Peptides against a protein of PDB entry 6FRK. Designs and how they scored, part 9

Target 1, 411 residues: chain A of PDB entry 6FRK
Amino acid sequence: NEEVLNAMLKEVCTALLEADVNIKLVKQLRENVKSAIDLEEMASGLNKRKMIQHAVFKELVKLVDPGVKAWTPTKGKQNVIMFVGLQGSGKTTTCSKLAYYYQRKGWKTCLICADTFRAGAFDQLKQNATKARIPFYGSYTEMDPVIIASEGVEKFKNENFEIIIVDTSGRHKQEDSLFEEMLQVANAIQPDNIVYVMDASIGQACEAQAKAFKDKVDVASVIVTKLDGHAKGGGALSAVAATKSPIIFIGTGEHIDDFEPFKTQPFISKLLGMGDIEGLIDKVNELKLDDNEALIEKLKHGQFTLRDMYEQFQNIMKMGPFSQILGMIPGFGTDFMSKGNEQESMARLKKLMTIMDSMNDQELDSTDGAKVFSKQPGRIQRVARGSGVSTRDVQELLTQYTKFAQMVKKM

## One batch from the design tools (peptide; aimed at target 1 M407)

Design b1_p10_1 (made by RFdiffusion4)
Pose (drawn by RFdiffusion4):
Structure b1_p10_1 (pose): chain A 374 residues (1-38, 47-273, 303-411), chain P 10 residues (1-10)
Amino acid sequence: NEEVLNAMLKEVCTALLEADVNIKLVKQLRENVKSAIDNKRKMIQHAVFKELVKLVDPGVKAWTPTKGKQNVIMFVGLQGSGKTTTCSKLAYYYQRKGWKTCLICADTFRAGAFDQLKQNATKARIPFYGSYTEMDPVIIASEGVEKFKNENFEIIIVDTSGRHKQEDSLFEEMLQVANAIQPDNIVYVMDASIGQACEAQAKAFKDKVDVASVIVTKLDGHAKGGGALSAVAATKSPIIFIGTGEHIDDFEPFKTQPFISKLLGQFTLRDMYEQFQNIMKMGPFSQILGMIPGFGTDFMSKGNEQESMARLKKLMTIMDSMNDQELDSTDGAKVFSKQPGRIQRVARGSGVSTRDVQELLTQYTKFAQMVKKM
Amino acid sequence: STVQELLKLL
């Protein structure tokens, strides 16, 4: 049985290593689902599913904008990850939700970058800012957020150039662009086909600049996006959106469950009964209930107080014979009145007859009356 | 008093 756990466990470790999941997290997840584990494919895959939900959970809720206030969003990520494409996908998303959204092109390096964001904004009917001539992105971002602030826009999305960590020149310039415009949220856009080099770059981005949200693009293809577990752990940020194509409407919010599945592959007879059950539990205590001075009108009249401390176990074979629908019903007496066929099965395996209940049903009706009167 | 009334009904 120890060999059936390991053959089926190394087959999921390969399933995650092929889904570009970091080898550090596969080796760690393997001994986490081995230590926490101490119709067969369901008792195993349910334990694997709960261990994955433990990893995709960063514990941090997403940054959401406020209507009637200026929200500046700054995009960061590697070269070619889809920042300019997801810039228009997000401005189009909020603009359709009713936000005064606008775009700014703070890329002064990449050829045809302003022309790219201009044509994406021209198509989606979204205001845009940038420059062919301005070579300083700190100047383009500052003079754009200033312009769209004096025009009272609510979503101001600043696009930046692609950068990698070994370029300290572009990482300083990213920090200065973030310090000039002071964004409310910084989004780390990552390609879904990224391999093992993801945790190092995503971590260096978090160190130089404060990353709060992560977007995973190019998920409409074969890439399952296992590199996102290493960006969530590095940036400490949740995934808010995913990209699912080249167009502006190929964009939707991140849901954890489908991504992990792809990455993996009035008084009733019942109340009359419980009140009785507590009067029998407090039943050997009936002599305490006759103590009160001037209140002892009677005690154990006709000896029938002894069987009121004996009927509740026989009535419990009826509850033992009941399932969770009759037991958890608001009116435990209405489930059997409509279907007196349930009065015969309760009588079979519990040894009580269907006759005994007629005297109980009269006793029930009288009890049900004096509680609605209570 | 309510408990005694329940016991008389039993």

Design b1_p10_1_s2 (made by RFdiffusion4, then SolubleMPNN; from b1_p10_1, 5 letters changed)
Fold by OpenDDE base, seed 1:
Structure b1_p10_1_s2 (fold): chain B 411 residues (1-411), chain A 10 residues (1-10)
Amino acid sequence: as target 1 above (411 residues)
Amino acid sequence: DIIKEILKLL
């Protein structure tokens, strides 16, 4: 039994190291898991794999909990949020994502570019902010980041902004001049929160980087970026361990919507390759599918229309990259959708939606849409002409709809 | 569940 436990723990430790979990944390986790497992309960015919997985899960949950409550902005107050991190960490993109997140929640948000070191930093921030309709401040002529940050914060305070995000200069490496600049900016603007942005793809370097920032700057929150299909996010554990600060958000891709509040349970489930059913459900619920309750009620009654299918296609398109959605489903590895297959799947969805855009309300709202078309074959020809597709493409859509409607009737 | 089955057909 101890040999079997040690073998299974070795496999788990290997998988955690391959997930960029720091070697010291993996060693500590192994000891804690070994101490938490009752070998007698393992002998009694309980699923040894499930017991070890549960023990590992519990210990990983403790490693992402710094024991400190995350800072949260206060409604009706001016909340200054300073961003710090290395160049290429995704800091500037994350500033825009966080501003957009709060804007969508009905906060008055703005962005300040205090990055004077990187050529085109202000143009990049301005481009992102303009696309998201977020107010921004910066300079093309002022070279002192303290002046830009101070003037920008003062301006947006006077305009009663609730969320004031300050993007600072990054560097390619840890340099004393970077830390002095960050301290001068922090002293001038007196931020309510300092957010450290970390790239998860740097693997085992996450600990040393996070420690160097915490030793110089009063980091109170962490955001982990580049949690796409390649970075399993083990570096996030290193960031929490080094900064003693909570992860507040994660960046999951390149789009402005590829940003979510950090949730411990889903994150650890995904890290272990268990899938993220809860995060999938939450992501589906966060889409505020205005009709999700009405859809769930219809589904409980075994009703499913072509309109309900169209709305689900719109919802899938709003969820962002299909690769991320599939990575939340247990048993769909990240390898199942190469970036090429995602564009093809999106084009296929858009084609199906374009066919449905040529349907009338009677066809869309029928509880037996396929029967409406079967009774009057002239409808298929009309829809095919209206959408610029073959009658076969419309029949294939109706065949897919019929399969879904039959599945819903069996639920 | 339905979203999962829709995604499997894509």
Scores: peptide ipSAE 0.024, ipTM 0.640, DockQ to the pose 0.123
OpenDDE base, seeds 2, 3, 4, 5: peptide ipSAE 0.023, 0.022, 0.005, 0.006; ipTM 0.635, 0.626, 0.384, 0.383; seed 4 fails the geometry check

Design b1_p10_2 (made by RFdiffusion4)
Pose (drawn by RFdiffusion4):
Structure b1_p10_2 (pose): chain A 374 residues (1-38, 47-273, 303-411), chain P 10 residues (1-10)
Amino acid sequence: NEEVLNAMLKEVCTALLEADVNIKLVKQLRENVKSAIDNKRKMIQHAVFKELVKLVDPGVKAWTPTKGKQNVIMFVGLQGSGKTTTCSKLAYYYQRKGWKTCLICADTFRAGAFDQLKQNATKARIPFYGSYTEMDPVIIASEGVEKFKNENFEIIIVDTSGRHKQEDSLFEEMLQVANAIQPDNIVYVMDASIGQACEAQAKAFKDKVDVASVIVTKLDGHAKGGGALSAVAATKSPIIFIGTGEHIDDFEPFKTQPFISKLLGQFTLRDMYEQFQNIMKMGPFSQILGMIPGFGTDFMSKGNEQESMARLKKLMTIMDSMNDQELDSTDGAKVFSKQPGRIQRVARGSGVSTRDVQELLTQYTKFAQMVKKM
Amino acid sequence: VAQVLQMLAE
C-alpha cells in the first residue's frame, strides 16, 4: 500500500513538472501531500486537490478600485509578456463596467510602442496618452497622470516597457516611474509558457517595486500556467485576471478552481421529541423539580412519571431509524404525515409498531398545542 | 416543566 501511494504520487509530480510548475514546489508538494495524508481515484485526487488549493492561496485579497476616486494602475513584467495587450484588455473591462478609464504609454524604448497602444485605444474607444518624442518614461507617466487627474478619470492605467532583473538600469527606471506617479496598484503580467526562470524574475520585481496583483496571459493555448505558483509565492500577490487570446475581449477574472483543474488535468414532533429528551436527561432530576416550597401540587401522579422516563429510548429507535431529511426537517411530523410509508420502515428495524404512534400522535398533538401557546 | 409533567400524569 506504500507502493500504490508513490506510483500515483510521482505521476502527479510529473503532471506538474510538465505544467511548468517549479521543481522546488513539486518536490515540496510531494512531501506535503505525503505527510498530511497520514472510488479509489477519488480518495486520492481529493487529497491532491485540497493540497493544491493550499498553494494557490496567497492569503491576500485583491486590490479593487474605488468609484469616484483616482485609481492609478502600473503594469510591470518581462519583455513580451503581454503588458501592452493586457493594458487595453483591462481599460476595456472597466470602461464596460462604467469607469472613466484611460491609458498612458510610458514606453520610450520599444519600436512602435506608442503606435501599438494608440491603435488598441483607438479601437476600444478609450482615451490615451503618450509621446513619439519624449524619451523619459518618468516624464510621460507624470505628465499623463497629471493630465487625466485634472480631467477626473477613475482608472488610469500606465503601460511600461519590458525589463529583466539583470538590467539594473531598467529596474531603477521602473522604480523611478513608480515613484513619480505613485500607483495605487502594480500588476505583474506574466506569460503562461514561462519555465523555471519565473520565480527569480518575479521575486526581483517584488523587491525593486511593490507588486500587489498578478495577471497571467497567453492561457488560451497549450500552456497550463504552472509558472504562476512561483509568481504568487514571490510577489505575495493573487491572480486577478487571465488573458485568453490576442483580442481586447479575451480577458476574464481569475477563478482558482478551473485553473487548478486544468493545471492538474413552531412546534413539531421533532421539537416535542428534543424537549422530552432533555426532560429525561433531566429526568432522574424530577425529584429536584418537586422541591419548591408551596409548588409541589403532586409528584409522580399515577406512576406515569416512571414511563415518561422510559418512552424516550423507544422514541429514539424511531430517530435512530430516521435519516437526515426527516431528522433535520423544520417539521419532523410533516415529513411522515405526507408519506405514512415512512411510518412502516421506522416500525420495522426499530421494533416499535405503527400502532404505538397513534397514542403518541395524540400525545404529540397536545404537546404541539401548548408550545405554540408557549 | 410542571405542566408537561401534569400532562404526562394525565

Design b1_p10_2_s1 (made by RFdiffusion4, then SolubleMPNN; from b1_p10_2, 7 letters changed)
Fold by OpenDDE base, seed 3:
Structure b1_p10_2_s1 (fold): chain B 411 residues (1-411), chain A 10 residues (1-10)
Amino acid sequence: as target 1 above (411 residues)
Amino acid sequence: LLEILKLLSE
C-alpha cells in the first residue's frame, strides 16, 4: 500500500512540476498529502486514486489561500489601486480589464498612465480606455511618474471617481531603480491596494519574481495573466506563497472581457486537468441566453432543428474564446487548441452559420433537416450557391447536424 | 452544450 501511494504521489509530483509548481511547494505538498492519507482507509478498498486526488486537491486549495481576506473597494469612497509588475506581464492590459470590470458593475472608474519608461505606453492605455469609454489621465511631456500619478489621482479624487487605477512603469528584469520608482509612487499616492501582476507563462521564475516584488513593495493583491494556452498556472501557487496575498482576478486572453474574478476551486480543478464545469455553467448563465429554457424543453423531447443548432453556434460565439470554453471541459486539455486553432474554429463556426443563413425556414425548422435535403438534393445546390460554398461543405454541415440530432435523441 | 462543444472540437 505504501509503495502504491508513493508511486501515485510520484506521478502527481511530476505533473505538478510540469505545471510549473515550485519544487519546494511540491515537496511540501507530498509530505502533507502523505500525512493526510490514512493508510488504513486506503486498505478498505476505496478508490485509492480518488482518495489521493482529493487529498492533493485539498492541499492545493490551501496553497492558493494565503489566509488573508482580499481587499475590496468601498462604494462611495475614492479607492486608489496601484498596479506593479514587470514589462510584458500584461499589467497595462490588466489595468484596462479591471477598470472595465468595475465600470460594468456601475462604479465610476478611471485610469492613470504613470508608465514613462515604455515608449507608447500612454497611447496604448489611451486607445484601450477610449475603446472601453473609461476616463484616463497621463502625460506626453512629464517624465516623472510620481508627478503624473499624484496629479492624476488628485484630479480624479476631485471629480469623485470611486475606482482610480494607476498603471506604473515596468522593466524587463528586476532592477533596483524600478523598485525605488514604485516605492516613490506608492508613497506619493498612498494606494488603498497594490496589485502585483504576474505572467503565468514565466514558469519556475514566478517565485523569485513574486518574492522580489513583495520584499520591496507592500503587495496586497495578485492578478495572474496569460492563463490562456500553454500556461498551466502552477506559478500562481508560487505567487501566493511568496507574496502571502490573495489572487483577486485572472486574465484568460487578450480581449477586455478575458478577465474574471479568481475562484479557488475552479482554478485548482483546471490546474489538475479536471476541467471547470461550474465555471462553464456560470459563464453560460451570465450569457443572458433567454432562449435556453425553450431549447432545453425541445431537447427533452429529442427535437433538434438546424435553427436550434444555429442558435447554439451563436451562443458559443458569445461565450468568448473557444479555447477557454474547451479548457473548462473535463478531458479536453489546453493543448487541443493552440491559439491558431481557435481562430480556425471560430472561422469554421462562422462558415457553418453562413451556410445556414442561405437556408429557408422550412429547412431550418424541420425536425429532420438532413432528410429534407436528402429528399430534394437540389436544395443542397441552392444553399451552396447562396452561401458561396461547395456542395461538399453543405453536406459536411448536414453530417454534423445529423450527429448532433442523434446525440440529442440519446439524451 | 458540453457535448456540442466536444463535437465542434473534433
Scores: peptide ipSAE 0.029, ipTM 0.660, DockQ to the pose 0.205
OpenDDE base, seeds 1, 2, 4, 5: peptide ipSAE 0.025, 0.024, 0.016, 0.027; ipTM 0.684, 0.647, 0.536, 0.663

Design b1_p10_2_s2 (made by RFdiffusion4, then SolubleMPNN; from b1_p10_2, 6 letters changed)
Fold by OpenDDE base, seed 1:
Structure b1_p10_2_s2 (fold): chain B 411 residues (1-411), chain A 10 residues (1-10)
Amino acid sequence: as target 1 above (411 residues)
Amino acid sequence: LLEILKLLAE
């Protein structure tokens, strides 16, 4: 039993190391899991694998919890949020994502570019802010980030903004000049929260980087970026351990909507390759599928129309990046869809929807849409001409629909 | 929805 436990723990430890979990944390977790597992319970015929997975899950949840309550903005107050992090961490993009998140929640939000070191930093922020209709401040002439940050914060305080986000300069390396600049900015603007932005793709370097920032600046929150790539998120554990600060949000892609509040349970489930069924259910529920009851009732009766398929395609498009949704399904790893395949899948989905936009209500609302087209082949030619596609493309859509309708009839 | 996602992933 102990040999089996040690073998399974070795496999889990290897998988955690491959997920960029810090070697020290993996060692500590291994010892904590060994101490938490009752060997007698393992002998009783319980699924040893499930027991070890549960013990590992519980210890990973503890590693993500710093025991400190996350800072939250106060409504009707001016909340100054300063961003810190290395160049290329996704800091500037994350500032825009956070601003957009709060704006969508009804907060009066603005952005300040205090990055004077990087050429084109202000143009990039201005472009992102303008696309999202977020008010912004910065300078093309002022070179002191303290002056820009102070003037921008004062301006937006006087205009009664509730969320004031300050993007600071990054560097490629941990340099004393960067930390001095960050301290000068922090002292001038007196932020309510300092957010450290970390790139998850740097793997084992996450601990040393996070520690270097925490030792110099009073980091109170962490945002982890690039969780859509090869990074399985193990670096997030290192950031929490080093900063003793909670992860508040995660960046899950390049789009402004690829940003979500951090949830411990889903994150650890995904890290272990268990999928995120709970997060998938939450995303499905957030779609406010008002017609979900009507659709569920149709599905129970084995009814599925081309309109029902179209609505599900719209729902998939609203759920965000297809790779993230698949990565929530158990057995579909994040690597199952390369970034290239995601764009192709979305383009394919849009093409199918464009074909259906050329269908009439009789075709869309038929319980056997494929039979409607088979009985009157002239409909295929009409839809093909209307959507600018081949008759073959319409037949392929109808073939896919028929496969779905057959699956629904077996439910 | 899950079955649609699976078929789009194939």
Scores: peptide ipSAE 0.029, ipTM 0.717, DockQ to the pose 0.142
OpenDDE base, seeds 2, 3, 4, 5: peptide ipSAE 0.025, 0.025, 0.026, 0.027; ipTM 0.691, 0.692, 0.690, 0.698

Design b1_p10_2_s3 (made by RFdiffusion4, then SolubleMPNN; from b1_p10_2, 7 letters changed)
Fold by OpenDDE base, seed 1:
Structure b1_p10_2_s3 (fold): chain B 411 residues (1-411), chain A 10 residues (1-10)
Amino acid sequence: as target 1 above (411 residues)
Amino acid sequence: ILEILKLLGE
């Protein structure tokens, strides 16, 4: 039994190291798991694999919990959020993602570019902010980040902004000049929260980087970026261990919507390759599919219309990147849809929706939409002309609909 | 949704 335990723990430790979990944390986890496993329960014929997985899961949850409550903005107050991190960490992109997140939640949100070191930093922030319709501040002429940050914070405080995000300069390396600049900015603007942005793809360097920032600046929150890449997220544990600060959000791609609140259970489940069924359910439920009960009830009765299919396509488009959704399903690795296939799949959905936009209510609301079109082939030609597609493209859509409707009838 | 995602991945 102990040999089997040691063998399984060796496999888990290897997988965690391959997931960029720090070797010291993996060693500690191994000892904690060994101490938490009752060998008598393993003898009772319980699935040894399930017990070890549960023990590993429980200890990983503890490693991600710093025991400190995450800072949250106060509604109706002016909340200043300062971002810190290395150049290339995704800091500037993450500022825009966080601003957009709060804006969508009905917060009066703005962005300040206090990065005077990187050429084109303000142009990049301005482009991102303009696309998201987020108010922004910065300078092309002022070279002191303290002046820019102070003026920008004062301006947006006077305009009664609730969320004031300050993007600071990064460096390629941990330099004393960077930390001095960050301290001067922090002292001038007195931020309510300092967010450290960490790139998950730097692997074993996450601990040393996170520690260097925490030793110089009062980091209170962590955001982990680039969790859509080859980084399995193990660096996040190193960031929490070094900063003693909670992860508040994760960046899961390049799009402005590729940003979510950090959830411990889903994150650890994904890190272990168990999928994220809970996050999939939550993401499906956060889609206010107010009509999900009505749809589920129709599906239980074997009813499925072209309108129901259209609504499901809208829901999928609201869920964000397909790679993230698939990566929540156990056994579908992140590699199942290459980034290229995702844009093509979204373009395909949008094309199908455009075809359905040329259908009438009788066609959309029929319980056998394909039969409506088969009985009157002139409908196919009308829809094809209305949507600017071939009659073949409409027939392919109807063939896909028929496959779905047949699946629903078998449920 | 899962069945739609499967059909889009084919």
Scores: peptide ipSAE 0.022, ipTM 0.604, DockQ to the pose 0.115
OpenDDE base, seeds 2, 3, 4, 5: peptide ipSAE 0.014, 0.008, 0.012, 0.009; ipTM 0.508, 0.502, 0.468, 0.476

Design b1_p10_2_s4 (made by RFdiffusion4, then SolubleMPNN; from b1_p10_2, 6 letters changed)
Fold by OpenDDE base, seed 4:
Structure b1_p10_2_s4 (fold): chain B 411 residues (1-411), chain A 10 residues (1-10)
Amino acid sequence: as target 1 above (411 residues)
Amino acid sequence: VLEILKLLGE
């Protein structure tokens, strides 16, 4: 039993290292999992794999919990949020994403560009802010970030802004001058929250980077970026461990909407390849798909039509980047997240919808659409001709519909 | 939605 446990833990440890989890954290997790598993319970015929998976999940949840409550903005208060992080971490983009997130929630939000080091930093922020209709402040002439930050914060406080986000300079390397500048800005504006932005793609360097920021500045929150790429999120554990600060949000792409509140359970589930069913449900609910309740009631009655399938394809098309949605579904491997597969998957959905656009109301609204087509094969030929596809393509659609309708009847 | 996405991945 101990040999089997050690073998399974070796596989889990390898997978966690491949997910950019820090080697020290992986070792600690291995020890904690070993201490949490009762070998006697493993002998009683319990599914050893499920027990180890549950123990690993529980210990990963603990590694993401810093034991500190996340800072949250107070409604009706002026909340100053300072961003810190290296250049290329996605810091500036994340400032805009956070501002947009709060604006969409009805917060009076603004952006300040206190990056005087990067040429065009203010132009980039201004462009992003203008597109999102977010008020912004910055200077083309002032070179002191402390002055810009102070003036911008004062301006927006006087205008009763609730969320005041300050973007600071980044460097490509950790330099003492950068940390001194950040400390001077922090001292001048007295932020309610200091957010460290970390690129998840830096892998094993996440610990050292996060620690260097925490040792110089009172980081209270972490945002992890580039979780849409090759980064499996293991660096997030390193950031929490080094900063002792909660992850508050994650960046899941380049778009301003590719930003979500951090949820521990979904994140760990995704990290383990279990999928993110909760995040998918939340994302579906955020789309305010008015027909979700009507669909849920139909599904409860075991009713599913070709029209219901068409409406669901429209909903999937509205969810945005299909790669992100697929990456939330259990059993869709990382290979489905390639940009090529997204376009192909969207083209496939659009093709299926085009086939369905050539169906009549009797075919679409039938409680057994496949039976309607099986009884009258001439319908397949009509739909195929109408949509410019083969009879095989229509049969494949009907086969998919039949599989789905059978699954709904088992629910 | 989840089940449709599963069917698209098969």
Scores: peptide ipSAE 0.013, ipTM 0.466, DockQ to the pose 0.128
OpenDDE base, seeds 1, 2, 3, 5: peptide ipSAE 0.008, 0.010, 0.008, 0.012; ipTM 0.482, 0.462, 0.477, 0.487

Design b1_p10_3 (made by RFdiffusion4)
Pose (drawn by RFdiffusion4):
Structure b1_p10_3 (pose): chain A 374 residues (1-38, 47-273, 303-411), chain P 10 residues (1-10)
Amino acid sequence: NEEVLNAMLKEVCTALLEADVNIKLVKQLRENVKSAIDNKRKMIQHAVFKELVKLVDPGVKAWTPTKGKQNVIMFVGLQGSGKTTTCSKLAYYYQRKGWKTCLICADTFRAGAFDQLKQNATKARIPFYGSYTEMDPVIIASEGVEKFKNENFEIIIVDTSGRHKQEDSLFEEMLQVANAIQPDNIVYVMDASIGQACEAQAKAFKDKVDVASVIVTKLDGHAKGGGALSAVAATKSPIIFIGTGEHIDDFEPFKTQPFISKLLGQFTLRDMYEQFQNIMKMGPFSQILGMIPGFGTDFMSKGNEQESMARLKKLMTIMDSMNDQELDSTDGAKVFSKQPGRIQRVARGSGVSTRDVQELLTQYTKFAQMVKKM
Amino acid sequence: VSELLEFLRE
């Protein structure tokens, strides 16, 4: 049985290593689902599913904008990850939700960058800012957020150039662009086909600049996006959106369950009964209930107080014979009144008859009356 | 509680 756990466990470790999941997290997840584990494919895959939900959970809720206030969003990520494409996908998303959204092109390096964001904004009917001539992105971002602030826009999305960590020149310029415009949220856009080099770059981005949200693009293809577990752990940020194509409407919010599945592959007879059950539990205590001075009108009249401390076990063989629908019903007496066929099965395996209940049903009716009167 | 006990005595 120890060999059936390991053959089926190394087959999921290969399923995650092929889904570009970091080898550090596969080796760690393997011994986490091995230590926490101490119709067969369900008792195993349910334990694997709950261990994955533990990893995709960063514990941090997403940053959401406020209507009637200026929200500046700054995009960061590697070269070619889809920042300019996801810039228009997001401005189009909120603009359709009713936000005064606008775009700013703070890329002064990549050829045809302003022309790219201009044509994506021209198509989606979204205001845009940038420059062919301005070579300083700190100037383009500052003079753009200033312009769209004096025009009272609610979603101001600043696009930046691609950068990698070994370029300290572009990492300083990213920090200065973030210090000039002071964004309310910084989004780390990552390609879904990224391999093992993801945790190092995503961590260096978190160190230089405060990353609060992660977007995974190019998920409409074969890439399952296992590199996102390493960006969530590095940036401490949840995934808010995913990209699912080249167009502006190929964009939707991140849901954890489908991504993990792809990455993996009035008084009733019942109340009359419980009140009784507590009066029998407090039944050997009936002599305490006759103690009150001037209240002892009677005690154990006709000896029937002894069987009121004996009827509740026989009535419990009826509850023992009841399932969770009858037991958890608001009216435990209405489930059997409509279907007196349930009065025969309760009578079979519990040894009580269907006759005994007629005297109980009269006793029930009288009890049900004096509680609605209570 | 007294009225329940009276009814159980009956």

